# Peptides against a protein of PDB entry 2AZE, part 152

Target 1, 148 residues: chain A of PDB entry 2AZE
Amino acid sequence: AQECQNLEVERQRRLERIKQKQSQLQELILQQIAFKNLVQRNRHAEQQASRPPPPNSVIHLPFIIVNTSKKTVIDCSISNDKFEYLFNFDNTFEIHDDIEVLKRMGMACGLESGSCSAEDLKMARSLVPKALEPYVTEMAQGTVGGVF
Target 2, 101 residues: chain B of PDB entry 2AZE
Amino acid sequence: GRLEGLTQDLRQLQESEQQLDHLMNICTTQLRLLSEDTDSQRLAYVTCQDLRSIADPAEQMVMVIKAPPETQLQAVDSSENFQISLKSKQGPIDVFLCPEE

## One batch from the design tools (peptide; made by RFdiffusion4, then SolubleMPNN)

Design b1_p23_3_s1 (from b1_p23_3, 7 letters changed)
Fold by OpenDDE base, seed 3:
Structure b1_p23_3_s1 (fold): chain B 148 residues (1-148), chain C 101 residues (1-101), chain A 23 residues (1-23)
Amino acid sequence: as target 1 above (148 residues)
Amino acid sequence: as target 2 above (101 residues)
Amino acid sequence: MYKLPGTIKSSELKGTLTITLTL
């Protein structure tokens, strides 16, 4: 009885770890798709323009963004060496990483929300190694979570 | 019996986890390859237009922060203070608004 | 690519949130 109880505890531990790894894998897949899609988009755009965009018009990864109402008053203090910044807002703000930005741009093909069209899914699959394609399909269908 | 069943379940879960680990390794490898590819990194950018597309430019102000790895970000929200603090140990932090703003 | 724990909304903060930016 005690032995079975110990194994049941271990079972739950492993199930939780698997769940966590599934989440991590999904995020990694989304990152890969979003990044490759971004690169592909920009490559195509530059080819059509026959030149890269102006340097001051682009923001290279990695970055984070802070957004707030344009009516928000922001006070900024910066150290002389620019190693320290302090921003004081008089209203709420949001902080996003670059991956979130890419997702909102549609670079993850809507896979992050299960809102993939047939074309989106095709694109997503094309941007990952063959071994990951089944998992991408499951993500799109919302069927991730099974034991495999 | 029950013991045998649980033992079998654990073996199956182990196999499942190993498969997950394998897939994660594949993903990580792909990401590393991308990070090591100079051309890919050159093309890894967004525009201010992209940023405005995700944050209503009519209503929102967007700041971009480029900070070295290991930079500490501290955020506070209270009735008295809404604050973001950045502290870097590896180099200067760059904060800017999109030029179109 | 930096990875935050998620979108940070100040209104959802429980006091002070401290994060180390990692790739």
Scores: peptide ipSAE 0.459, ipTM 0.911, DockQ to the pose 0.842
Fold by OpenDDE base, seed 1:
Structure b1_p23_3_s1 (fold): chain B 148 residues (1-148), chain C 101 residues (1-101), chain A 23 residues (1-23)
Amino acid sequence: as target 1 above (148 residues)
Amino acid sequence: as target 2 above (101 residues)
Amino acid sequence: MYKLPGTIKSSELKGTLTITLTL
């Protein structure tokens, strides 16, 4: 019947939406873990040093980074008000956001790649609310993807 | 029948989505709390050493961009040029290089 | 935190990529 066909279409739409939300949730969890882990690391470091780092020695979030070969020639033009920048490179470059940097720093405990040791998983779980711990476990096991 | 089965499936999917929405709400709430916490924001930083660690320190140069929200970033790669353009509407853009080791 | 659609490698670009930095 046409009604069944309509419901089947709706079912597929919902399944796709759920899949998208699962991906979004995983990213949100990784962001939370990475951020909290970074804060925790720095807090501990400052406690050990008994002082904060020099103000001009650190980069606060948010930021973007561009990396290229040290041999790359870069020409830069800047507007007078610094509202506009133009960079010309003679070779390839890469652009990364801060969350990617944090992941590469290991701040997400390897959860982003499924390379999570028992200790990493313990850390990851400790950095999220209790309600999210089961999902973190599923992420570590690679069992996320099914519908509840 | 098939109709009843599909109806039941949709109800189950609705419950699953509600669970996801709940978890996402928890996450967004936590992230908001972090963004509003002064101490957390003070400690939300990386060092140049951190940045160098994500690339080959012997071969790569790292440039940092601090731009206000809604800044437009344009990247181009062609045989004629490799280019990055930044355009801000809300304030000045700060760009600096991480020192070499 | 800024979020890009992913790591941008110039070698993988097809034409011009424009992104608005959003928190």
Scores: peptide ipSAE 0.459, ipTM 0.911, DockQ to the pose 0.848
Fold by OpenDDE base, seed 2:
Structure b1_p23_3_s1 (fold): chain B 148 residues (1-148), chain C 101 residues (1-101), chain A 23 residues (1-23)
Amino acid sequence: as target 1 above (148 residues)
Amino acid sequence: as target 2 above (101 residues)
Amino acid sequence: MYKLPGTIKSSELKGTLTITLTL
């Protein structure tokens, strides 16, 4: 009886660990798709323009963004070495990472929300190694983890 | 019996986790390869137009922060204080505004 | 790429939120 109880606890622990890893894998897949898709987009754009974009017109990864009302007053204090920043806002703000930006740009093909068209899913599959394709399909269907 | 059933379940979960780990390794490897590819890194950028599509510059301002890894970000929201604090240990932080169209 | 624990809206904060930017 005690041994069974111990194994049941272990079972639950393993299930939770697997769930966490599934979440991590999904995010990694989305990152990979978004990144590769972004690179392809930019490569194509530069080829069409026959030149790279102006240096001051692009923002290289990694980055984060802060958005707030255009009317928001922002006071900024910066250390001498620029190692420390303090921003004071007089109103609410939002913070987003570059991954979120890429997702909203559609770079993850809508896979993050299960809103993939057939074409989007095809693109997503093409941007991952063959071994990951089935998982991408499951993500699109919202059936990840169903086998557990 | 119950013990045998649980033991079997644990074995199956172990196999499932191993498969999951394998997939994660594949994915991590791909990401590392991308990070090591100079051309990919050169092309890993967004434009101001991209950012405008995320936040309407007519209504919202967008501040871009480029900070070294391991930078600490602190956000506070209260009735008397709305602030973001950044503290890096590996180098200077770069902050700029996305220009309007 | 940096990863945040989702979009951070200041209006949803309860006190101070501290995050370490990791790749």
Scores: peptide ipSAE 0.462, ipTM 0.910, DockQ to the pose 0.856
Fold by OpenDDE base, seed 5:
Structure b1_p23_3_s1 (fold): chain B 148 residues (1-148), chain C 101 residues (1-101), chain A 23 residues (1-23)
Amino acid sequence: as target 1 above (148 residues)
Amino acid sequence: as target 2 above (101 residues)
Amino acid sequence: MYKLPGTIKSSELKGTLTITLTL
């Protein structure tokens, strides 16, 4: 009885750990897809332009962005060495990482929200190693979550 | 019996976790390779136009922050403060705005 | 890529949020 109880606790622990790993894997896959898709897009664009974009026109990863209403008043204090910044806003703001930006750009092919067209899914699959393709399919179908 | 059933379940879960670990290893390896590939890193960029697609500068101000790893970001929202604090240990922080179209 | 726990909306903050930007 006690042994069974211990095993049941362990079972639940393992299930939870698996769930966490599933979440981590999904995020990693999305990052991979988004990154590769971005690189692919830019490579194609530069090929078409026959030159790279001006250095001051692009933002290389990694970065974060802050957005707020254009009407928001911002006070910025910067240390002399630029090691410290302090921004004071008079209204709400949002902070996004580069991954989120890429997702919103569609670089993750809508996989993050399960909003994949057939072409989106094809693209997503093409941007991951073969071993990950089934998982991408599962993500697109929203069927990830079971124990396999 | 119950014990045997639970034991079998745990074995199956172990196998499932091993499969997940394998997939994660593949994925992390790919990400590492991408991070180490100079061509990929050169092409790993967005434009201000891209940023406008997520936050239109006509309505939103978009600020870009390039900070070294291990930079501390502190955000506060209260009636008294709407604040973002950045503290770097490894180098200067670069902040710039995307212009309006 | 810097990973945040998610999009940070100031209006959803409860107190002070501190994050270390880690690759």
Scores: peptide ipSAE 0.462, ipTM 0.912, DockQ to the pose 0.846

Design b1_p23_3_s2 (from b1_p23_3, 7 letters changed)
Fold by OpenDDE base, seed 4:
Structure b1_p23_3_s2 (fold): chain B 148 residues (1-148), chain C 101 residues (1-101), chain A 23 residues (1-23)
Amino acid sequence: as target 1 above (148 residues)
Amino acid sequence: as target 2 above (101 residues)
Amino acid sequence: MYQLPGTIKSSDLKGTKTITLKL
């Protein structure tokens, strides 16, 4: 019947919306974990060293990184007010955001790839509010969205 | 029947979405709190050594870009050129290289 | 933290990609 057809369309629409929200939530969780873990790492390191790192040796979030071969020729043009930059490369490059850097540093505890050890998972859970812990567990197991 | 099944599915999906919305609200709240916490922001940094873990400066040049929000980043890969263009509306952009250790 | 789609490899680009850095 037409009613069933309409409900099926609505069902598909809702499923897609939920899928999108799941992806967004997972990223938010990873950001939270990575950030808090980074802060903890640095706090501990500074406590152990009894001093902060040299100011020019650290890069505060947020940032973007660009990497290319050391042999790549790069030309840079900068506006007077530094509002505009133009980089020309003679070869391929990569762009990474700070979250990607944190993930590769292990700050997300391998949760991003479902590669959490028991210790990693414990750490990840400890860095989120209680309500998010079950979802973190699902992420680690790769079972998010399996109920749909 | 089919109608009953679909109706039940929609009810279940509604509940699931409500749960997701709640969790997302929790996450966004946490992130806002982190962004507003001065001590956390002070400690929210990486080192050049950290960046070497993602791209070894012995083989790769690593450039760091710090730009205001709403900065436009344009990346081009064509037969003519490889290019990155940055255009800020809110302030100056800072770019520097991480040296090889 | 910026909100980007992830790692961008120039080799994966089909011409030009424009991104707005959002927090």
Scores: peptide ipSAE 0.433, ipTM 0.909, DockQ to the pose 0.873
Fold by OpenDDE base, seed 3:
Formats: sequence, structure tokens, C-alpha cells
Structure b1_p23_3_s2 (fold): chain B 148 residues (1-148), chain C 101 residues (1-101), chain A 23 residues (1-23)
Amino acid sequence: as target 1 above (148 residues)
Amino acid sequence: as target 2 above (101 residues)
Amino acid sequence: MYQLPGTIKSSDLKGTKTITLKL
């Protein structure tokens, strides 16, 4: 009886770890798709223009975005060496990483929200190794979560 | 019996986890390859237009932060204080608004 | 790409949140 209880505890531990890894894998897949899609988009755009965009018109990864209402008053203090910044806002703000921006741009093909069209899914599959295609399909269908 | 069933379940879970680990390794390998590809890194950018599409500049102010790895970001939200603090030990932090703003 | 936990809304901070930016 005690042995069975010990194994039940271990079972729960493993199930939780698997759940965590599933989430991590999904995020990694989304990152891969979004990144490759971004690169592909920009490559095509530069080829069409026959030149790169102006240097000051682009923001290279990695970056963080902070957004707030335009009405928000912001006070900023910066150390002399620019190693330290302090921003004080008089209202709420949001912080986003670059991958979140890419997702909102549609670079993850709507896979992050299960909003993939047939074309989106085709694109997503084309941007991952063959071994990951079944998982991408499951993500699009919202069927991820089973133990395989 | 129950013991045998649990033992078998644990073995199956182990195999499932190994499969996940394999897939994760594939993903991390792909991401590493992208990070090591100079051309990919050159093309890994967004535009101000992209940022405007996700945060309308008519209503929102968008600030961009580029900081070295291991930079500490502290965010505070209270009735008395809304704050973001950045502390880097590896180099200067670059903060700017979208040039088209 | 930074490894942030996700979108951070200040209203969800419940005080102070500290994050180390990792690539």
C-alpha cells in the first residue's frame, strides 16, 4: 500500500513535469516559426526593394517594448554610464518582449491562439523540421495535452 | 495489480518525456542555428510600422528597450507608484521611442 | 530573443516584480 502511494506521488510529479515541458515546447515552436517567418518576410521585402531599409527605421531583435497611454506622464532618470534607468509613470503600463510583438504581427501564423487558417497552418508547417510537424498540427487543432 | 499498473504507467510517462525532450532538442538546435546565422540576424528586425500595428501610436506611447543580457528589470505598480527600473552590469542600456513618433 | 515570462501588465504586478533579462 505504501509502495503504491509512493508511486502515485512519483506519477504526479512526472505528469506535472511533462505538462511544463509541453508548454515550453510550444513556446519554442512558436519562437522558431515567428523568427523564421520574420526573416523570410524581411528578406523578401529587401529583395523587392533591392536594398535594405534605412538603419534608423528598423529595430533588431532582441528588444523589449513598454507601452502606456499617450496621456501618461513619464519621468526618466538615467545614470551617467547608462547602466541604470528609472522610469516613473503616473498610470499603468505594459511590458512586452519581442516574441510577443512577433505574435501580434502574425508571425506565428495564429498558432499561438489556435486561429490558423489552412494557409497559416501550411506556412507554420513549412517553417519547422519534419519531426515537429505533427505537434504543430496538434497545436493548431488545440489537441495538445495528451501523453504520447 | 495496482502496483504493476502504476509501474507500467511510470514507464510510459518516461517514454513520453523522452519524446518531448527530443522535440525540444530539435527546436533549440534550430534556434541556435538561426542565432549563429549572420544573414538571419541581419534580417531579424521589426519596423516602426510593425510596432504601430500592435500598439496604435495615436493612443499609446511605445518605448523600446535594448539591454545587455542579465539586465535586471524591476516593475512596480501601486496606487502611489508606477515604476520601471533597469540595471545592467554588462553594458549600457539603450532606450528610445520609435523614430517615426 | 529575451526569455520573459510573457506580457507584463502593471495592474497584475501586485506590487513589485523583478525579472532578469536572459537571451
Scores: peptide ipSAE 0.434, ipTM 0.909, DockQ to the pose 0.819
Fold by OpenDDE base, seed 1:
Structure b1_p23_3_s2 (fold): chain B 148 residues (1-148), chain C 101 residues (1-101), chain A 23 residues (1-23)
Amino acid sequence: as target 1 above (148 residues)
Amino acid sequence: as target 2 above (101 residues)
Amino acid sequence: MYQLPGTIKSSDLKGTKTITLKL
């Protein structure tokens, strides 16, 4: 029946949308964990030092980083108002956002790769609202992806 | 029959999606709270040491870009050039290098 | 936090890629 076919199309559409939302939710959770963990790390460090770091020694979010071989020759052109930059490299480069940097720093507790120790998972759970803890557990176990 | 089964499936999927939406709303709310919290923003930083841990300073140089929102970043890798172009509409762009040590 | 579609390696580019930095 045509009605059943229409519903099957809608079913598939919803399943795909749910899958997309699951991936978005996972990323949001990772962002939250990474951010809060970073803040906690820095708070603790400043407390131990009894002072904040020098203003010019830190990089506040948000930021982008570009890395390339130290042997790479870079030519830079800058507009007078600094609204426009042009970099020419003689070799390959990489671009990373701050979230990726935080993940590589371990701020997401290895949850991004499903490589959480028991301690990592405990930390991750502590950095999210109670309602999100079950999902964090599922992420750590690699059981996310089903329709609930 | 089949129609009833599909209808029931759609109802369940709707419930599941609503649950996801709820969780996402919680997450976005938390992120917004973090963005609005002055102390959190003050502490939301990395150091050059952190960046060195990401890219080996013995092999890599690290350039940091701080640009206003809506800045366009163009990256090019062709047979003729490797290029990054930045174009801001809202203000100046700040670019600096992390020292090796 | 900026949102990029993942790490961008120039070697993975097939020509030109333009990204708008959004928070």
Scores: peptide ipSAE 0.432, ipTM 0.910, DockQ to the pose 0.864
Fold by OpenDDE base, seed 5:
Order: C-alpha cells, then sequence, then structure tokens
Structure b1_p23_3_s2 (fold): chain B 148 residues (1-148), chain C 101 residues (1-101), chain A 23 residues (1-23)
C-alpha cells in the first residue's frame, strides 16, 4: 500500500514534469519556425531587391517592443552611460518580445494558436527537422499530450 | 494489480519523457546553430512596416528596446504609476522609434 | 530572443513585475 502510494506520487510528479517539458518544447518549436521563416522571408525579399535594406529600416533580433497610445505622455530619464532608463507613462502600455512580434506577423504559421491552414502547416513542417514534424502536426491538430 | 499497473505507467511516462528530451535536444541544437550562423543573424530582422502591422501607427506609438543580455526590466502599474525601468550591467541600452514615426 | 513570459499588459500587472532579459 505504501509502495503504491509512493508510486502514485511519483507518477504525478512525472506527469507534471512532462507537461512542463511539453510546453517548453512547443515554444522552442515555435521559435525555430518563426525564426527560420523570418530569415527565409527576408532572404527572398533581398534577392528580389538585389540589395539589403537600409540599415536604419530594420530591427535585428533580439529586441523588445513597447507600445502605447500615441496620446500617452512619456517621460524618459536616461543615465549618462545609457545603462539605465526610466520611462514614466500616464497611461497603459504593452511590452512584447521579439518572438511575440514574429508570431503576430504570422511567422509561426499560426501554429501557436492552432490556426494553421494546410499551406501553413506545410510551411511549418518544412522549417523543422524531420524528427519534429510529427510533433508539429500534433500541435496543429491540438492533440499534443494524447499519449497520456 | 495496482502495483503492476503503476509500475507500467511509470515506465511509459519515462519513455515519453525520453522522447521529449530527445526532441528538445534537437530543437535547442537547431536554435544554437541559427544563433551561430552569420547569414541567419544578418537576415534576422523585422521592418518598421512589420511593427506597424502589429501595432497600428495611427493609434499606437511603438518603441524598440535593444539591451544587453541580463538587463533587468521592471514594469510597474500601480494606482498612480505606469513605469518601465531598464538596468543593464553589460553595456548601454538602445531605445528608438521607427523613422516613420 | 529575450525570453519573456508573454505579452505584458500594464493593466494586468499587480504592482511591479521584474524580468531579466535572458537569451
Amino acid sequence: as target 1 above (148 residues)
Amino acid sequence: as target 2 above (101 residues)
Amino acid sequence: MYQLPGTIKSSDLKGTKTITLKL
């Protein structure tokens, strides 16, 4: 009885750990897809233009985005060495990391929200190693974790 | 019996976790390779147009922050205060707006 | 890529949230 109880506790612990790893894996896959898709897009665009974009027209990863209403008053304090910044807003703001931006751009092919078209799914699969393709499919179908 | 069932479940879970670990290793390897590839990094950019697509420039101001790793970001929303604080230890922080703004 | 937990809306903050930007 005690042994069974111990094993049940262990089972639950493992299930939780697997759940965590599953989430991490999904995020890693999305990052990979988004990044590769972005690179592919830009490579194609530069090939078509036969030149890279002007340096001041692009933002290289990594970056953070802060957005707020254009009507928001922002006060900014910067240290002399630019090691410290302080922004004061008089209204709400949002902060996004680069991967979130990429997702919203569709670089993750809608996989993050389960909104993949057939073409989106094909693209997503093409941007991951073969071993990850089944998992991408499961993500698109919303069947990840079905083995449990 | 109960013991046998639980034991079998644990074995199956172990196998599942091993599969996950394997897949994660593949992913992390791929991401590392991407981070080390100069061409990929050169092409790893978004445009101001891209940013406008996620935040309507007619209504929203978009600020870009490029900070060294390990920079501390503090966001505050109190009853009377909306703040973002950035503190770097490794180098200067760059904050800018898209030229179109 | 900085590993943020997700989009941070100031309205969702309960006081202060501190994040270390890690690659």
Scores: peptide ipSAE 0.433, ipTM 0.911, DockQ to the pose 0.879

Design b1_p23_3_s3 (from b1_p23_3, 6 letters changed)
Fold by OpenDDE base, seed 4:
Structure b1_p23_3_s3 (fold): chain B 148 residues (1-148), chain C 101 residues (1-101), chain A 23 residues (1-23)
Amino acid sequence: as target 1 above (148 residues)
Amino acid sequence: as target 2 above (101 residues)
Amino acid sequence: MYKLPGTIKSSDLKGTKTITLTL
């Protein structure tokens, strides 16, 4: 009885660890897809335009963004060496990382929400190694979490 | 019995975790390769148009922050303050706004 | 690419939240 109890505890620990790893893996997959898709998009765009975009018109990764109402008053204080910034807002704001931006741009092919068209899924699969394709399929179907 | 069932479950979970570890290793390897590829990094950019597509510039302003790794970001929301503080240890921070047009 | 725990909405903060920007 005690042995069974101990094994049950271990089972739960392993299940939780697996759940955490599944979440981490999903995020890694999304990052990979989004990044590769972005690179491909830009490569094709530059090829079609036969030139790179103006340097001041693009934001290279990594970055974060802060958005707030246009009516929000922002006061900014910057150190002399630009190592420190202080922003004071008179209203709410949001902070997003570059991955979130890429997701909203559709670079993750809607995989993040399980909203993949057939074309989106095909693209997503093409941007990962073969070993990851089944997992991408599961993500698209919302069936991640089963026992392997 | 119960013991046999639990033992079998643990064996299956071990196999599942090993598979996950393998897949994660593949992913992290791919990401490292992308990070080390100069051409990929050159093409790893978004435009202000992209940002406008996700945050309506008619209603929202978008500020871009480029900071070195390990930069500390502190966000405050209280009855008295709405604040973002940035402190870098590795270099200067660049902040700019994306224009509406 | 930076990694945040997710979108940070100031309205969801309970006081102060500190994050280290990591790749």
Scores: peptide ipSAE 0.443, ipTM 0.911, DockQ to the pose 0.859; fails the geometry check
Fold by OpenDDE base, seed 3:
Structure b1_p23_3_s3 (fold): chain B 148 residues (1-148), chain C 101 residues (1-101), chain A 23 residues (1-23)
Amino acid sequence: as target 1 above (148 residues)
Amino acid sequence: as target 2 above (101 residues)
Amino acid sequence: MYKLPGTIKSSDLKGTKTITLTL
C-alpha cells in the first residue's frame, strides 16, 4: 500500500513536469515560427525594394516595449552612463517582450491562439523541422496534452 | 495488480518525457542556428509601423527598450506611483520612441 | 530574443515585480 502511494506521488510529479515541458515546447515552437516568418518577410521586402530599410526605421531584436496612454505623464531619470533608468508614470502601463510583439503581428500564424487558417497552418508547418510538424498540427487543433 | 499498473504508467510517462525532450532539443537547435546566422540576425527586425499596428498609435505611446542581458527590470504599481526601473551591469540601456511619434 | 514571463500589466503587479532580462 505504501509502495503504491509512493508511486502515485511520483506519477503526479512526472505528469506535472510533462505539462510544464509541453508548455515550454509550445513556446519554443512559436518563437521559431515567429522568428523565421519575420526574417522571411523582411528578406522578401528588401528584395522587392532592392535595398535594406533605413537604419533608423527598424528595431532589431531583442527588445521590449512599454506602452501607456498618450495622456500618461512620464518622468524619466537617466544615470550619466545610461546604466540606470527610472520611469515614473501617472497611470497604468504595459510591458511586452519582442515575442509578444511578433505574435500580435501575426508572425506566429495565429498558432498561439488556435486561430490558424489553412494557409496559416501550412506556413507554420513549413517553418519547422519535419519532426515538429505533428505537434504544430496538434497546437492548431487544440489537442495538445495527450501522452505521446 | 495495482503496483504493476503504476509501474507501467511510470515507464510510459518516462518515454513520453523523453520524446518531449527530443522535440525541445530540436527546437533549441533551430533557434541556436538562427542566432548564429548573421543574415538572419540582420533581418530580425520590426518597424515602428509594426509596433503601431499592435498598439493604437492614436491612443497609445510606445517606448522601445534595448538593454543588455541580465538587466534588472523592476515594475511597480502601488497607491503611491506607477514605476519602471532599469539597472544594467553590462552596458548602457537604450530607450527611444519611434521616430514617427 | 528576450523572454519575459508574459505581458506585464501594471494593474496586475500587486505592488512590485522584479525581472531579470534574459535571452
Scores: peptide ipSAE 0.442, ipTM 0.911, DockQ to the pose 0.840; fails the geometry check
Fold by OpenDDE base, seed 1:
Structure b1_p23_3_s3 (fold): chain B 148 residues (1-148), chain C 101 residues (1-101), chain A 23 residues (1-23)
Amino acid sequence: as target 1 above (148 residues)
Amino acid sequence: as target 2 above (101 residues)
Amino acid sequence: MYKLPGTIKSSDLKGTKTITLTL
């Protein structure tokens, strides 16, 4: 019947939406873990040093980074008001956001790649509310993706 | 029949989505709290050493861009050139290099 | 935190890519 066909279409739509939300949730969890872990690391470091780092020695979030070979020649033009920048490179470059940097720093405990040790998983769990711990466990095991 | 089965499936999917929405709300709440916490924001930083660690320190140069929200970033890779263009409408853009080790 | 659609490698670009930095 036409009604069944309509419901089947709706079912597929909902499944796709759920899949998208699962992906979004995983990213949100990783962001939370990475951020909290970074804060925790820095807090501990400052406590050990008994002082904060020099103001000009750190980069606060948010930021973007561009990396290229040290041999790359870069030409830069800047508007007078610094509202506009133009960089010309003679070779390839990469652009990363801050969350990617944090992941590469290990701030997400390897959860982003499913390479989470027992200790990493323990850390990851400790950085999220209790309600999210089961999902973190599923992420570490690679068992996410199914419908509840 | 098939109709009843599909109806039941949709109800189950609704419950699953509600669970996801709940978890997402928890996450967004936590992120909001972090963004509003002065101490957390003060400690939300990386060092140049951190940045160098994510690339080959012997071969790579790292440039940092701090720009206002809604800044437009244009990247170009063509046979003619490799280019990055930044255009801000809300304020000046700050660009600096991480010093070498 | 800024969020890009992913790491951008110039070698993966097929011309021009424009992104708006959003928190």
Scores: peptide ipSAE 0.440, ipTM 0.911, DockQ to the pose 0.854
Fold by OpenDDE base, seed 5:
Structure b1_p23_3_s3 (fold): chain B 148 residues (1-148), chain C 101 residues (1-101), chain A 23 residues (1-23)
Amino acid sequence: as target 1 above (148 residues)
Amino acid sequence: as target 2 above (101 residues)
Amino acid sequence: MYKLPGTIKSSDLKGTKTITLTL
């Protein structure tokens, strides 16, 4: 009885760990897809332009963005060495990392929300190693979550 | 019996976790390779137009922050403050705005 | 890529949130 109880606790622990790993894997896959898709897009664009974009016109990863209403008043204090910044806003703001930006750009092919067209899914699959393709499919179908 | 059933379940879960670990290893390896590939890093950029697509500067101000790793970001929202504080240990922080179209 | 726990909306903050930017 006690042994069974211990095993049941362990079972639940393992299930939870698996769930966490599933979440981590999904995020990693999305990052991979988004990154590769971005690189692919830019490579194609530069090929078409026959030159890279001006250095000051692009933002290389990694970055974060802060957005707020254009009407928001911002007070900024910067240390002399630029090691410290302090921004004071008079209204709400949002902070996004580059991954989120890429997702919103559609670089993850809508996989993050399960909003993949057939072409989106094809693209997503093409941007991951073969071993990950089934998982991408599962993500698109929203069927990830079971124990396999 | 119950014990045997639980034991079998745990074995199956172990196998499932091993499969996950394998997939994660593949994925992390790919990400590492991408991070180490100079061509990929050169092409790993967005434009102000891209940022406008997610937050139109006509309505939103978009600030870009390039900070060294291990930079501390503190965000505050209270009745007293709407604040973002950045503190780097490894180098200067670069902040710039995307212009309106 | 810097990973945040998610989009940070200031209105969702319960006072102060501190994050270390890690790759």
Scores: peptide ipSAE 0.441, ipTM 0.912, DockQ to the pose 0.853

